# Peptides against a protein of PDB entry 4XPM: the designs that were tried, part 163

Target 1, 160 residues: chain A of PDB entry 4XPM
Amino acid sequence: VMLHSKNVKGFLENTLKPYDLHSVDFKTSSLQSSMIITATNGGILSYATSNNDVPKNSINEINSVNNLKMMSLLIKDKWSEDENDTEEQHSNSCYPVEIDSFKTKIYTYEMEDLHTCVAQIPNSDLLLLFIAEGSFPYGLLVIKIERAMRELTDLFGYKL
Target 2, 67 residues: chain B of PDB entry 4XPM
Amino acid sequence: DIKGTIAFDTHGNVIESTGVGSQRIEDIGDLSKVTLDAEGFAQVQGDSLLVHLYKRNDITLAVYTSA

## One batch from the design tools (peptide; made by RFdiffusion4, then SolubleMPNN)

Design b2_p25_3_s4 (from b2_p25_3, 13 letters changed)
Fold by OpenDDE base, seed 2:
Structure b2_p25_3_s4 (fold): chain B 160 residues (1-160), chain C 67 residues (1-67), chain A 25 residues (1-25)
Amino acid sequence: as target 1 above (160 residues)
Amino acid sequence: as target 2 above (67 residues)
Amino acid sequence: SAAAEAARKAALKELHDKLLEEIYS
């Protein structure tokens, strides 16, 4: 079973929601963006952004999309490099995780002042990518993407 | 009274921080090395504040208090 | 005191439990 594009978009939009940890009076901002990209060339298959105030088809929207394309490509490249680097895979920026019987890795990357994390959807040609403000702590971001990944079992094993 | 908190994972990355904890992220390095008791607790004196530690499910919570 | 220590630990554990619940809710 494959997720319809609209369903994927809706899923990504839901991942934008912030954490509100009342127990310790800690709240995050919403994710800046959430994307599913190809592991092969960093192409964006689906994305959601919290910046919906930009008029449609405006120059600002185009620039925003172009920026996402750039970031996705850069992160994909870094991910590809790390997947071939044992040292990077053993750093504190890499989280080996197992979902059911499938193994994958979550990487955290700083993109200028932004906090990002990316993970390969198990056995697939796809990556899930979260981009957040610098105030969004990496440990929580990792938890967020792991939980999100667990909801994407339909994409496990997806090949382009 | 709680002056702040830090929660961090086994990689030493922050999960959350509040109050004075937000200004003491660098403490994680030392806090992660603290020996916990059999129940997962520890207490560490840090300058003018007392740090109370509890770890469970790979998440360590540090609570900063005056005493 | 031992009682105060026990109460402190209980409160800390409770806070941690609440935090976990919120993170994984």
Scores: peptide ipSAE 0.753, ipTM 0.950, DockQ to the pose 0.964
Fold by OpenDDE base, seed 3:
Structure b2_p25_3_s4 (fold): chain B 160 residues (1-160), chain C 67 residues (1-67), chain A 25 residues (1-25)
Amino acid sequence: as target 1 above (160 residues)
Amino acid sequence: as target 2 above (67 residues)
Amino acid sequence: SAAAEAARKAALKELHDKLLEEIYS
């Protein structure tokens, strides 16, 4: 099924859900934000946030969106740098993965007190970006974004 | 009795941590170098606690016990 | 004992299996 704007938004909202690992009694918080951004300029194409308590069209909402835009741009810039840096691609913060014969990389970035994870949607001009609290383990965050990426096959090869 | 757990990936990043494991994330560096037996198991003394290791599917689970 | 060790390993493997299932559910 083709992903339209509203479908993508709903998908991102679903990625916000936390993990509840009953076997070891471990729970995460919800993701703070989940975004699809352009790899070229870091522009936000779609996003979801767990901060639903902010009134619509309020100053706080505007500031929150502006903050997301800023983080998106910063992470895109860091991602772009690393994509052109062989050494960074061999660090433990980079996970090469293959999905349905398409290769991509997952990067983890510490952004202030937040844990972030970003990956290029295979062969596309798009990045999937997760932003979580510092308590969200990087290893689990990587697994989360890889699994999410596998559900975005309609966007594989998407060019702007 | 389990005092805590740590699960970590092949990059040494945490997947989950509970109990005393949450306070011993620094152990991952040493635990990742432990030689496992043919079935993927090992035991290591971690300070005053015994660490039971099992690795499968690139995820290592460390369980901390007193004995 | 050998039996105790076997039981310990079995429990550890079971816990790992459950963890995997929950992560990839």
Scores: peptide ipSAE 0.752, ipTM 0.951, DockQ to the pose 0.963
Fold by OpenDDE base, seed 5:
Structure b2_p25_3_s4 (fold): chain B 160 residues (1-160), chain C 67 residues (1-67), chain A 25 residues (1-25)
Amino acid sequence: as target 1 above (160 residues)
Amino acid sequence: as target 2 above (67 residues)
Amino acid sequence: SAAAEAARKAALKELHDKLLEEIYS
């Protein structure tokens, strides 16, 4: 089944939803942003943001998009470095995972006061990137992105 | 009665924290080293509170109580 | 007592089970 662009956008928007763990009365904020970017250049193929109150074509929107572009590029660069660094791959900031016999890794990165995690969509040239507030714990963020990745099987093996 | 909780993964990263647990994230380092019994349970004294531990499916839940 | 300990463990396990269910729901 072909994953259309609007389907991807909708998927990313759904990933923004927070956790509400009633058993322990713990709630997260919504993700700030959710993106699919290229592993090669960090280019944004699709994105969703929890801040949707910015007028279209406004300076604030441009700045917001530019900020996302900057973050995606920085995270892609860090990811690329780590993919070539054995020590980083064995740190507690790296989670090797296997999804339907496909292997990938989830990395967590601190970006100023934000918590981020990124994972290569298995065997693809694409990265899934979550950006959350600092209050969003890394362990839960990792679980979130792993679960999200399991829903992107149509993109497994996607090459640019 | 429960004063707070911390859940953490095998990497020592927080999954959730509530109550006094939110102010005791630093306990994870020690809690992760605690030897659990055959059923996955343990109890330790942590900063004047009793910590009840249970681990399953690579998630450790720490429950802080006064007793 | 043994009964109290068993009850505490049961409650803790139940809480953990609920937490897992919520995380992976």
Scores: peptide ipSAE 0.753, ipTM 0.951, DockQ to the pose 0.964
Fold by OpenDDE base, seed 1:
Structure b2_p25_3_s4 (fold): chain B 160 residues (1-160), chain C 67 residues (1-67), chain A 25 residues (1-25)
Amino acid sequence: as target 1 above (160 residues)
Amino acid sequence: as target 2 above (67 residues)
Amino acid sequence: SAAAEAARKAALKELHDKLLEEIYS
C-alpha cells in the first residue's frame, strides 16, 4: 500500500520533532525542514517546515518555498556529484546503510550555518532530506534519517 | 561527578555533547583511537580531566570527570 | 578499588543503555 500525499506530509511533519536525551540532558531543536525530493531534478514532492505560522499564499510563504527549492536543488546536485565520486563516498560524511536488505547511503552536507543530511530512498528515484540548525549534531541527524527511512518502505523501489 | 559527555559514532561525528564535552569535540579524534577492553571500556587522561569510555552498538560514550 | 571500578563501569554501561533507548525509542 503506497503512502498518500497527506500521509507523506504528516510523516514528514513528525520527523521535525526534536530529540530530548534525558539521560545526558541533551536536547536538539526541531528540524527546520523535512523533504522528499526527486533524485533526478531535485523537485520537491512533499515537505514540512517547523515555522508554520506563516499565512498561506503570503509573500513569506512564497519566499520560504523558494528557499526550499533552492536548497533542494543544491543538495541534489551535490548528492549527484558524490554518487559518482568514490572518494566522497569514503569520507566521514557518507554513511552506507542497509535497511531490510536494501542498500543506500546517507550524506551529510553543511549549508552555510545549517546541518543537512540526505539519503536516497532505497532503489527509488526519491531522496529524503533533513535540514537542521547547526547545533544539531551530524551523528544524531544521520541516525534520525535512517530511522525515518525505515518507515518509508512503501516508497522503496519507487520510480518516476 | 560528571563534568560533561560526548557521544560519537564510528565516523567520529557527534551524536550528543554536554558540559565540558561540548568544548572538547576535538578530543574525538584521539578518543576514537583508544583501545577498549574486552567489555568495551577504557579510561584515559584528558587535559586535567578523566575520560571514561564505553562503546556498544557503534556508539562511543565519553564521560568526563575530575577523577 | 576493584569494586569501585566495577561500579563505575556498571554506571557507564547503564548510561549508555539509557542513551540508546532514548535515541531509538
Scores: peptide ipSAE 0.753, ipTM 0.950, DockQ to the pose 0.961

Design b2_p25_4_s1
Fold by OpenDDE base, seed 4:
Structure b2_p25_4_s1 (fold): chain B 160 residues (1-160), chain C 67 residues (1-67), chain A 25 residues (1-25)
Amino acid sequence: as target 1 above (160 residues)
Amino acid sequence: as target 2 above (67 residues)
Amino acid sequence: SAAEEAALKAKLKELFDSLYKEIYS
């Protein structure tokens, strides 16, 4: 199945859905944001947010988008630093994973009061980025992003 | 009999927590060091609660009970 | 007793299986 721009947007929107673990009576909030950004500059290629009630072309929308841009840039910078730091890659904030014989890493970052995780889409110039509330546990967030990346095989090897 | 739960991964990060487990996240450090039996089970006596451990597929489930 | 221990372990495993299934469903 070919991934077009609108298909990617829809995919990201679906990733916003919360977990509801009935077996232990545990549930999360929805993700605040889900994005695909460039690994080079942190530019946003596609994004979804849980709050869609902001009027379009309003100052509030502009501020919201600008906040996402800022977050993506900050996380990209931290990711870039860690990718060049062997010690950071062996910390508990880094999860080496393998998807369909492709190797990548998942990083968790605390950004202010938010929990974030980011991972390079295998062999690509793209990063998948999840932003959640501080109540969203990191272990579950890591599982979530790994599962999401498994659905993005069309983007494996994507170069800018 | 369950008073709470904690599930955590091999990095010591929480997957889920409920009940008294939500207030005992700091227990993960010690629980991660517990030697499990051949079937992946263990029991650890806490201050006033008994912790039952089961680990499989790099996920550890801790269940807190009174006995 | 041994029977009680076996029952408890079975319950833990069942809970884990349910949780795991929900996470990876």
Scores: peptide ipSAE 0.756, ipTM 0.950, DockQ to the pose 0.971
Fold by OpenDDE base, seed 3:
Structure b2_p25_4_s1 (fold): chain B 160 residues (1-160), chain C 67 residues (1-67), chain A 25 residues (1-25)
Amino acid sequence: as target 1 above (160 residues)
Amino acid sequence: as target 2 above (67 residues)
Amino acid sequence: SAAEEAALKAKLKELFDSLYKEIYS
């Protein structure tokens, strides 16, 4: 069983939702973007953004999509570098995790004023990528992406 | 009365922060080195606030109080 | 006192449990 494209899009849209921790009165903003991209070339397979008020085919939409494509490529490149760098894998920006006996790594990257988090879907050619505002704590962002990854078991082992 | 909180992971990254805790993120470095008791608790005196620590499941919660 | 310490620990643990539940709900 594999997730359909429409189901993946809906899943990504759901990941945009903020945390509202009433116990300590802490609330985050929504994620700016949530994406599934290829680990090979950083191509976007599916994405969701918090700003959907831009008319289709407008210059603004084109620019925003192009920006996402650029960010995706840049983050993929950084991820690829780190996957081949043992020193970077031992930094506090790298979280080795295990999901249902599958090993993967979660990386946090500062991109200008944004907080980003990326993880390879276990044993696959796909990456899950979250982009958030700088106010979104990295520790919570890591937890968010790990939990999201656990819901994508249908994509484990997916090869292009 | 709680003046603020900080929750952080084993990498020292913030999970959440509120109140005075939001202004004391730099405390994580020292708080992460505190020896906890067998139940995962500790208390440390800060600048003017008392910090109550509890750690479980690789998450440390720091609660700041006046006493 | 020992009773006060136990009460504080209980409250702290309760807060943690609530927070943890919200994060992983």
Scores: peptide ipSAE 0.755, ipTM 0.950, DockQ to the pose 0.967
Fold by OpenDDE base, seed 1:
Structure b2_p25_4_s1 (fold): chain B 160 residues (1-160), chain C 67 residues (1-67), chain A 25 residues (1-25)
Amino acid sequence: as target 1 above (160 residues)
Amino acid sequence: as target 2 above (67 residues)
Amino acid sequence: SAAEEAALKAKLKELFDSLYKEIYS
């Protein structure tokens, strides 16, 4: 079973939704961006952004996409470095997780004033990447991406 | 009378923070070291507030109260 | 008192349960 491009896009759009924790009166902003990128080159296969005020195919949209491309490449590079760094894998910025017997790692990265989180889709050449505002706490961001990853079983083991 | 909350994971990263808890994120370091009872509870005297702890499923909830 | 402590713990657990449910729902 393979997810269609349109379905993946819709999935990513759904991940943008904020948390609203009424029990403690805590709520987040929407994710700024959600992407699936290649682990090899950081190329964007699919993405969603909460900035819906930009007209489609406008110069502003192009610039926004270019910015996403830049961030995806930077994060991919950091991820690649950390995957080869035992010390980084034991930091509080790395969460080893297991999903249905598949192992992966979730990394958190500070990008300027943004909070980002990236995880390799288990046994695949793909990374799931969340970009949020600095007010989005990392612990919750990690939970969010783990939950999202559990819904991407069709991409487990996907090789380019 | 809750003055604030902090929820954090086993890495010491914040899951949520509210009220005075939002201004006391640095407390996580000490709170994470507190010994919990068999049911996962503890109480710790903070700066001027009492902190009530409950941990389950690798999530610790800290509730700040005046008493 | 013991009763007050029990009640407090119950409230704390209830809050946690609610929070946990909201996070994972």
Scores: peptide ipSAE 0.756, ipTM 0.951, DockQ to the pose 0.967
Fold by OpenDDE base, seed 2:
Formats: sequence, C-alpha cells, structure tokens
Structure b2_p25_4_s1 (fold): chain B 160 residues (1-160), chain C 67 residues (1-67), chain A 25 residues (1-25)
Amino acid sequence: as target 1 above (160 residues)
Amino acid sequence: as target 2 above (67 residues)
Amino acid sequence: SAAEEAALKAKLKELFDSLYKEIYS
C-alpha cells in the first residue's frame, strides 16, 4: 500500500499551493519547497519546489538541489537534537499532535530568512518538511503541515 | 470598519495578520491573557483602537476597529 | 448598547467562521 514515487512527488507538489484567505484579505506565497526526508540521515527521498525558473540540468538546478540537501540535513540534525531535549519539546516551536491515534510532533525552525516546519511521519523513519518565505506565518504553516500529514497515512510506520 | 486582524494559535504564533494587525503582532502576548466570556468573546482597548476577540478551536481571532 | 454589542459579536463570529472554513477547506 506504499505510495509510488510519482504519487508522492505529485502530493508534495500540491502542498506548495498558497493560502488565499478572502475573508480577511490575506494570502501567502507558495511554499518554496516540500520534502520527504529520512530521519536517520536527512536524505531526500522526494521533493517539490516552486522555483521553476531554472532550466533543467543546469548548474543552477544543481545548486538548488544541493541547497535543499544542506537544509534538509541541518533541519534533520536540529530535529534529532530536539527529540532528545525535553525542554525544546515544551517550547512554543513544538506542536504535539495526534492523527488517527498516532502521536507526532511538528517543529518550526527559522532558517536564515526562511520559515520551516518539520514533522515525523508517525511511527516512521521519515520526516515531512516545508520550507516557506519569512512572510509565511508559523501558525498557518503548522496547520498546513498537519493537514498534509493526515493525507500520508500510507507512510505511517514506514521503516527504512 | 475593520482596520486589521490577527489570528493566532495557542502557542502565540500567527496564523494570519492584516492591516494594522500586521503591525501589532506584539499584542498577541497580552491578547492571549485576556479572559474571554462563556461564548469566547472579549473586547480590549489597544492604544487608539478597540480589539475584538473571539476564540474557538484553539484559534483566537483579533479584530481591530476604531470603535 | 446591548444590541450593538450583540451585533458585533455576531459579525465577529461570522468572520471567524469564514476564516476557519477557508483555512480548513
């Protein structure tokens, strides 16, 4: 029942879509990136990016991918540290959540001028990672990733 | 008329902000401490503006008006 | 007045409902 790579890629691409809250005339940018990475090594299993202005197979694309690899590794390391730090788990940057009786945590991290959030897919060796511009509010980003996580039940319990 | 809004979660993080609310994110600290009535409402005087609060489902909406 | 307060509360709740729906739609 595991999602195919193409299906995962398409799912991540859909998560890039911005919010447009007409009721209060508030809209966000698209996510810069959406990724599934390994919790063990921070390796990228699948990713989507809104930066489509770079020609395929160009040096700029390579640099972009390398940047994603760097960010994913840094975030994974920070996540790993926080998972072993009770105090960090009680900060306002940590959101304990429960999805279908599975418990996980959503962490928000400032990465330079970017807003990021990461969550372990319940009982799995995988992390879901969103990277957004600094204008994307953390509270809304958390809601976004929680909703996305609820659609990844096929990955719950996935072990490498 | 609404001059702006802030919506924030129980962690004090912004969900959305508009108008004057975008310039008053620092108000969240005080707004989160306001005692709400049984229906989840409150009003608070904030500088020259009146802040209307409504909280439900762990989301607080603050609406800034002149009166 | 009490009527004005009730109207404001109703308007605020309506706005919240709309916002909430948009966020979770």
Scores: peptide ipSAE 0.756, ipTM 0.951, DockQ to the pose 0.966

Design b2_p25_4_s2
Fold by OpenDDE base, seed 3:
Structure b2_p25_4_s2 (fold): chain B 160 residues (1-160), chain C 67 residues (1-67), chain A 25 residues (1-25)
Amino acid sequence: as target 1 above (160 residues)
Amino acid sequence: as target 2 above (67 residues)
Amino acid sequence: SAAAEEALKAELRELYDKLLEEIYS
């Protein structure tokens, strides 16, 4: 069983929502973007963005989409390198996690002034990618993507 | 009264920060090395503020107070 | 004061629990 594309899109849109921690009066901004991409070539299978005020087929939309494609490719390449680098896997930017007996890793990457987080969906050819503003703390971003990953069990084991 | 907070994970990355805690992220390095008691508590005197630590899971909460 | 210390610890536990509940809610 696999999640349908429509359901995945809606799921990604929901991940954009910010945290509002009333107990300590801490709140984040919304994620800039949330994507599922291929681990092989960094191709975007589904995505959501918090910026919906761009006219369709406008030059601004084209540039925005192209920017996402570029970022996804760059992050995929960095992820691929780190998956083959023992030192990087033992850095504080790598979080080994286990979900329902499936093992995966969460990586944090600084992209210019943005905070990004990427994780391979367990036993799959897919990556989940979050892009946030620099004010979004990495520790919380990691928690966010781990929780999101736990809701994508239908994609576990998905092969291209 | 609480002057600020920092919550951080076992990798030393911030989960949340508020008040004076937002200006003392560099404290995480030292706070992560503090030995906690059997109940997961510790207190550390830092400059003019007292830091109260509590850790039960993989998340440490630091609360900054004047006393 | 032992009573004051226990009260403070209780407040810390409560804050911690609330924070984690919000994070993982």
Scores: peptide ipSAE 0.746, ipTM 0.949, DockQ to the pose 0.951
Fold by OpenDDE base, seed 5:
Structure b2_p25_4_s2 (fold): chain B 160 residues (1-160), chain C 67 residues (1-67), chain A 25 residues (1-25)
Amino acid sequence: as target 1 above (160 residues)
Amino acid sequence: as target 2 above (67 residues)
Amino acid sequence: SAAAEEALKAELRELYDKLLEEIYS
């Protein structure tokens, strides 16, 4: 099934769902945001956010969107730097992974009090970006984004 | 009998933590260095708690008990 | 005892399996 824009939006919305690990009585919050952005400019192609009852077209909504744009750009910049930094690629904040024979990397970044995770969709000009509260463990966030990327095979190799 | 848990990956990052485990995230550094037996088990005394380790793949589970 | 040790190991394995199942469900 081809991922159209509406399908991508729906996919991202689904990624917002929290983990509920009953075996150990551990539960996360929902992701604050989930985005697909360009690796070149950090532009947001699609995004989903947790509900916050912000009136549409309000100044608060505008500020929220602008904040996402800013974070997207900052994370893209950091990602770009790390992709050209051997040391950063071998840090504990970088997870090399292979999905269906395609190699990519998952990076974790602290953004103030938020935990973020970003990964290049294999062989594409796109990045998948998760933004979570600080209580969301990085190890679990990495697992989450890896699993999510496995569902985005239609975007593998996508070039702008 | 379980007082808490910590699950962590090979990078030392937390996957989950509960109970007293949530207060002992700093233990991961030492726990990651513990030699496991052939079946992936180990026990480590930590303060007043006993830590039971099990690792089969890339995830290590630490279970804290009083004894 | 040896029996107690084996029982504990079994519990750990079970918990581990459940946890992993939930994470990768």
Scores: peptide ipSAE 0.747, ipTM 0.950, DockQ to the pose 0.948
Fold by OpenDDE base, seed 4:
Structure b2_p25_4_s2 (fold): chain B 160 residues (1-160), chain C 67 residues (1-67), chain A 25 residues (1-25)
Amino acid sequence: as target 1 above (160 residues)
Amino acid sequence: as target 2 above (67 residues)
Amino acid sequence: SAAAEEALKAELRELYDKLLEEIYS
């Protein structure tokens, strides 16, 4: 199986779906955004957003994209710092995980009123980034991004 | 007669919260320190509520009921 | 009673299993 640009976009759109846990009557909102960015510069390779009813080429669309670019760069910088900080890697905001014998880390970052979660796609130059409302619990967000990464095996080892 | 729930991971981060549990997120600090029995169960009484704990894997479920 | 305690534990395990199944389905 090979992931093409269209397939990646569709995949990210599917990750936006909320949780509905009927057993305990708990449900979340949809993710605000889901992105694949470069670990080197924080450049956006692909993204999906909720409520994508903004007209194309509108000022509102441009502002939304620019906001995503800003957030991706900020999160990339923070991620880079933490990857070189032993203390940060042992905080409750860092989750070392192993997927199919590949090791990676999941980080949670609060950005204003938003909850974010970022993880390096195993052995790659790419980061997967989820942005959610503040009501989306971090523990569940971490589980969500881990499960998503398990479906991106085609990108494991991807180098720019 | 469940009054609420909290599920949390080994980092103390919330996975889900409902009912009175959503108003008692601060309890996670104490609940995470509770010693569980051999089967992964424990009970902790606080205020007028009883907290039932169950942990099998890396996720702890807390269920709040009337005492 | 011991029977009531075991019944409660069974209920907790069932709820836990259902919750985990929903999260990881």
Scores: peptide ipSAE 0.746, ipTM 0.949, DockQ to the pose 0.950
Fold by OpenDDE base, seed 2:
Structure b2_p25_4_s2 (fold): chain B 160 residues (1-160), chain C 67 residues (1-67), chain A 25 residues (1-25)
Amino acid sequence: as target 1 above (160 residues)
Amino acid sequence: as target 2 above (67 residues)
Amino acid sequence: SAAAEEALKAELRELYDKLLEEIYS
């Protein structure tokens, strides 16, 4: 089963939703962006952003997309380096996880003042990438992306 | 009366923080080393607050109280 | 007191359960 582009877009949009933990009165902001990118080139296959204040086809929109492209490439490069670095894989910024018997890793990266996390979709050439404000705690961000990954089983094993 | 909370994972990363807990993220390093009892509980005296720890699985909840 | 301690433990468990439920809802 293959996810259609529209379905993927909608899925990513849903991942933008913030947490509201009433039990302890803790709230997060929405994710700034949620993306599926290629592990090979860092190319964006699909993305969603919470920044809807930019007019369509405006210079600001173009700049924002370009910024996403830049960030995706940078994160992909960092991810690639870490995947070839056993020391980095044992840092507290790396979370080995298992989803339905498939193993993958979640990495957290600080990008300027933003909190990001990225994970390879199991056995695929794809990465799921979340970008959040600095106030979004990493532990919760990791939980969020793990849960999202569990909903992307159709992309497990996807090769470009 | 709860003055704040910190929830953190086994990597020492914050899951949530509220109240005085938000100002004491640095406590996680020490709190993560505290030996819990058989039920997953512990108490640690802080500067002026008492920290109550509870860990069932991989998430530790720290609750800050005055006593 | 022992009773107070048990009450606190119960409160912690409850809060923990609620928190986890919200995170994984």
Scores: peptide ipSAE 0.746, ipTM 0.950, DockQ to the pose 0.944

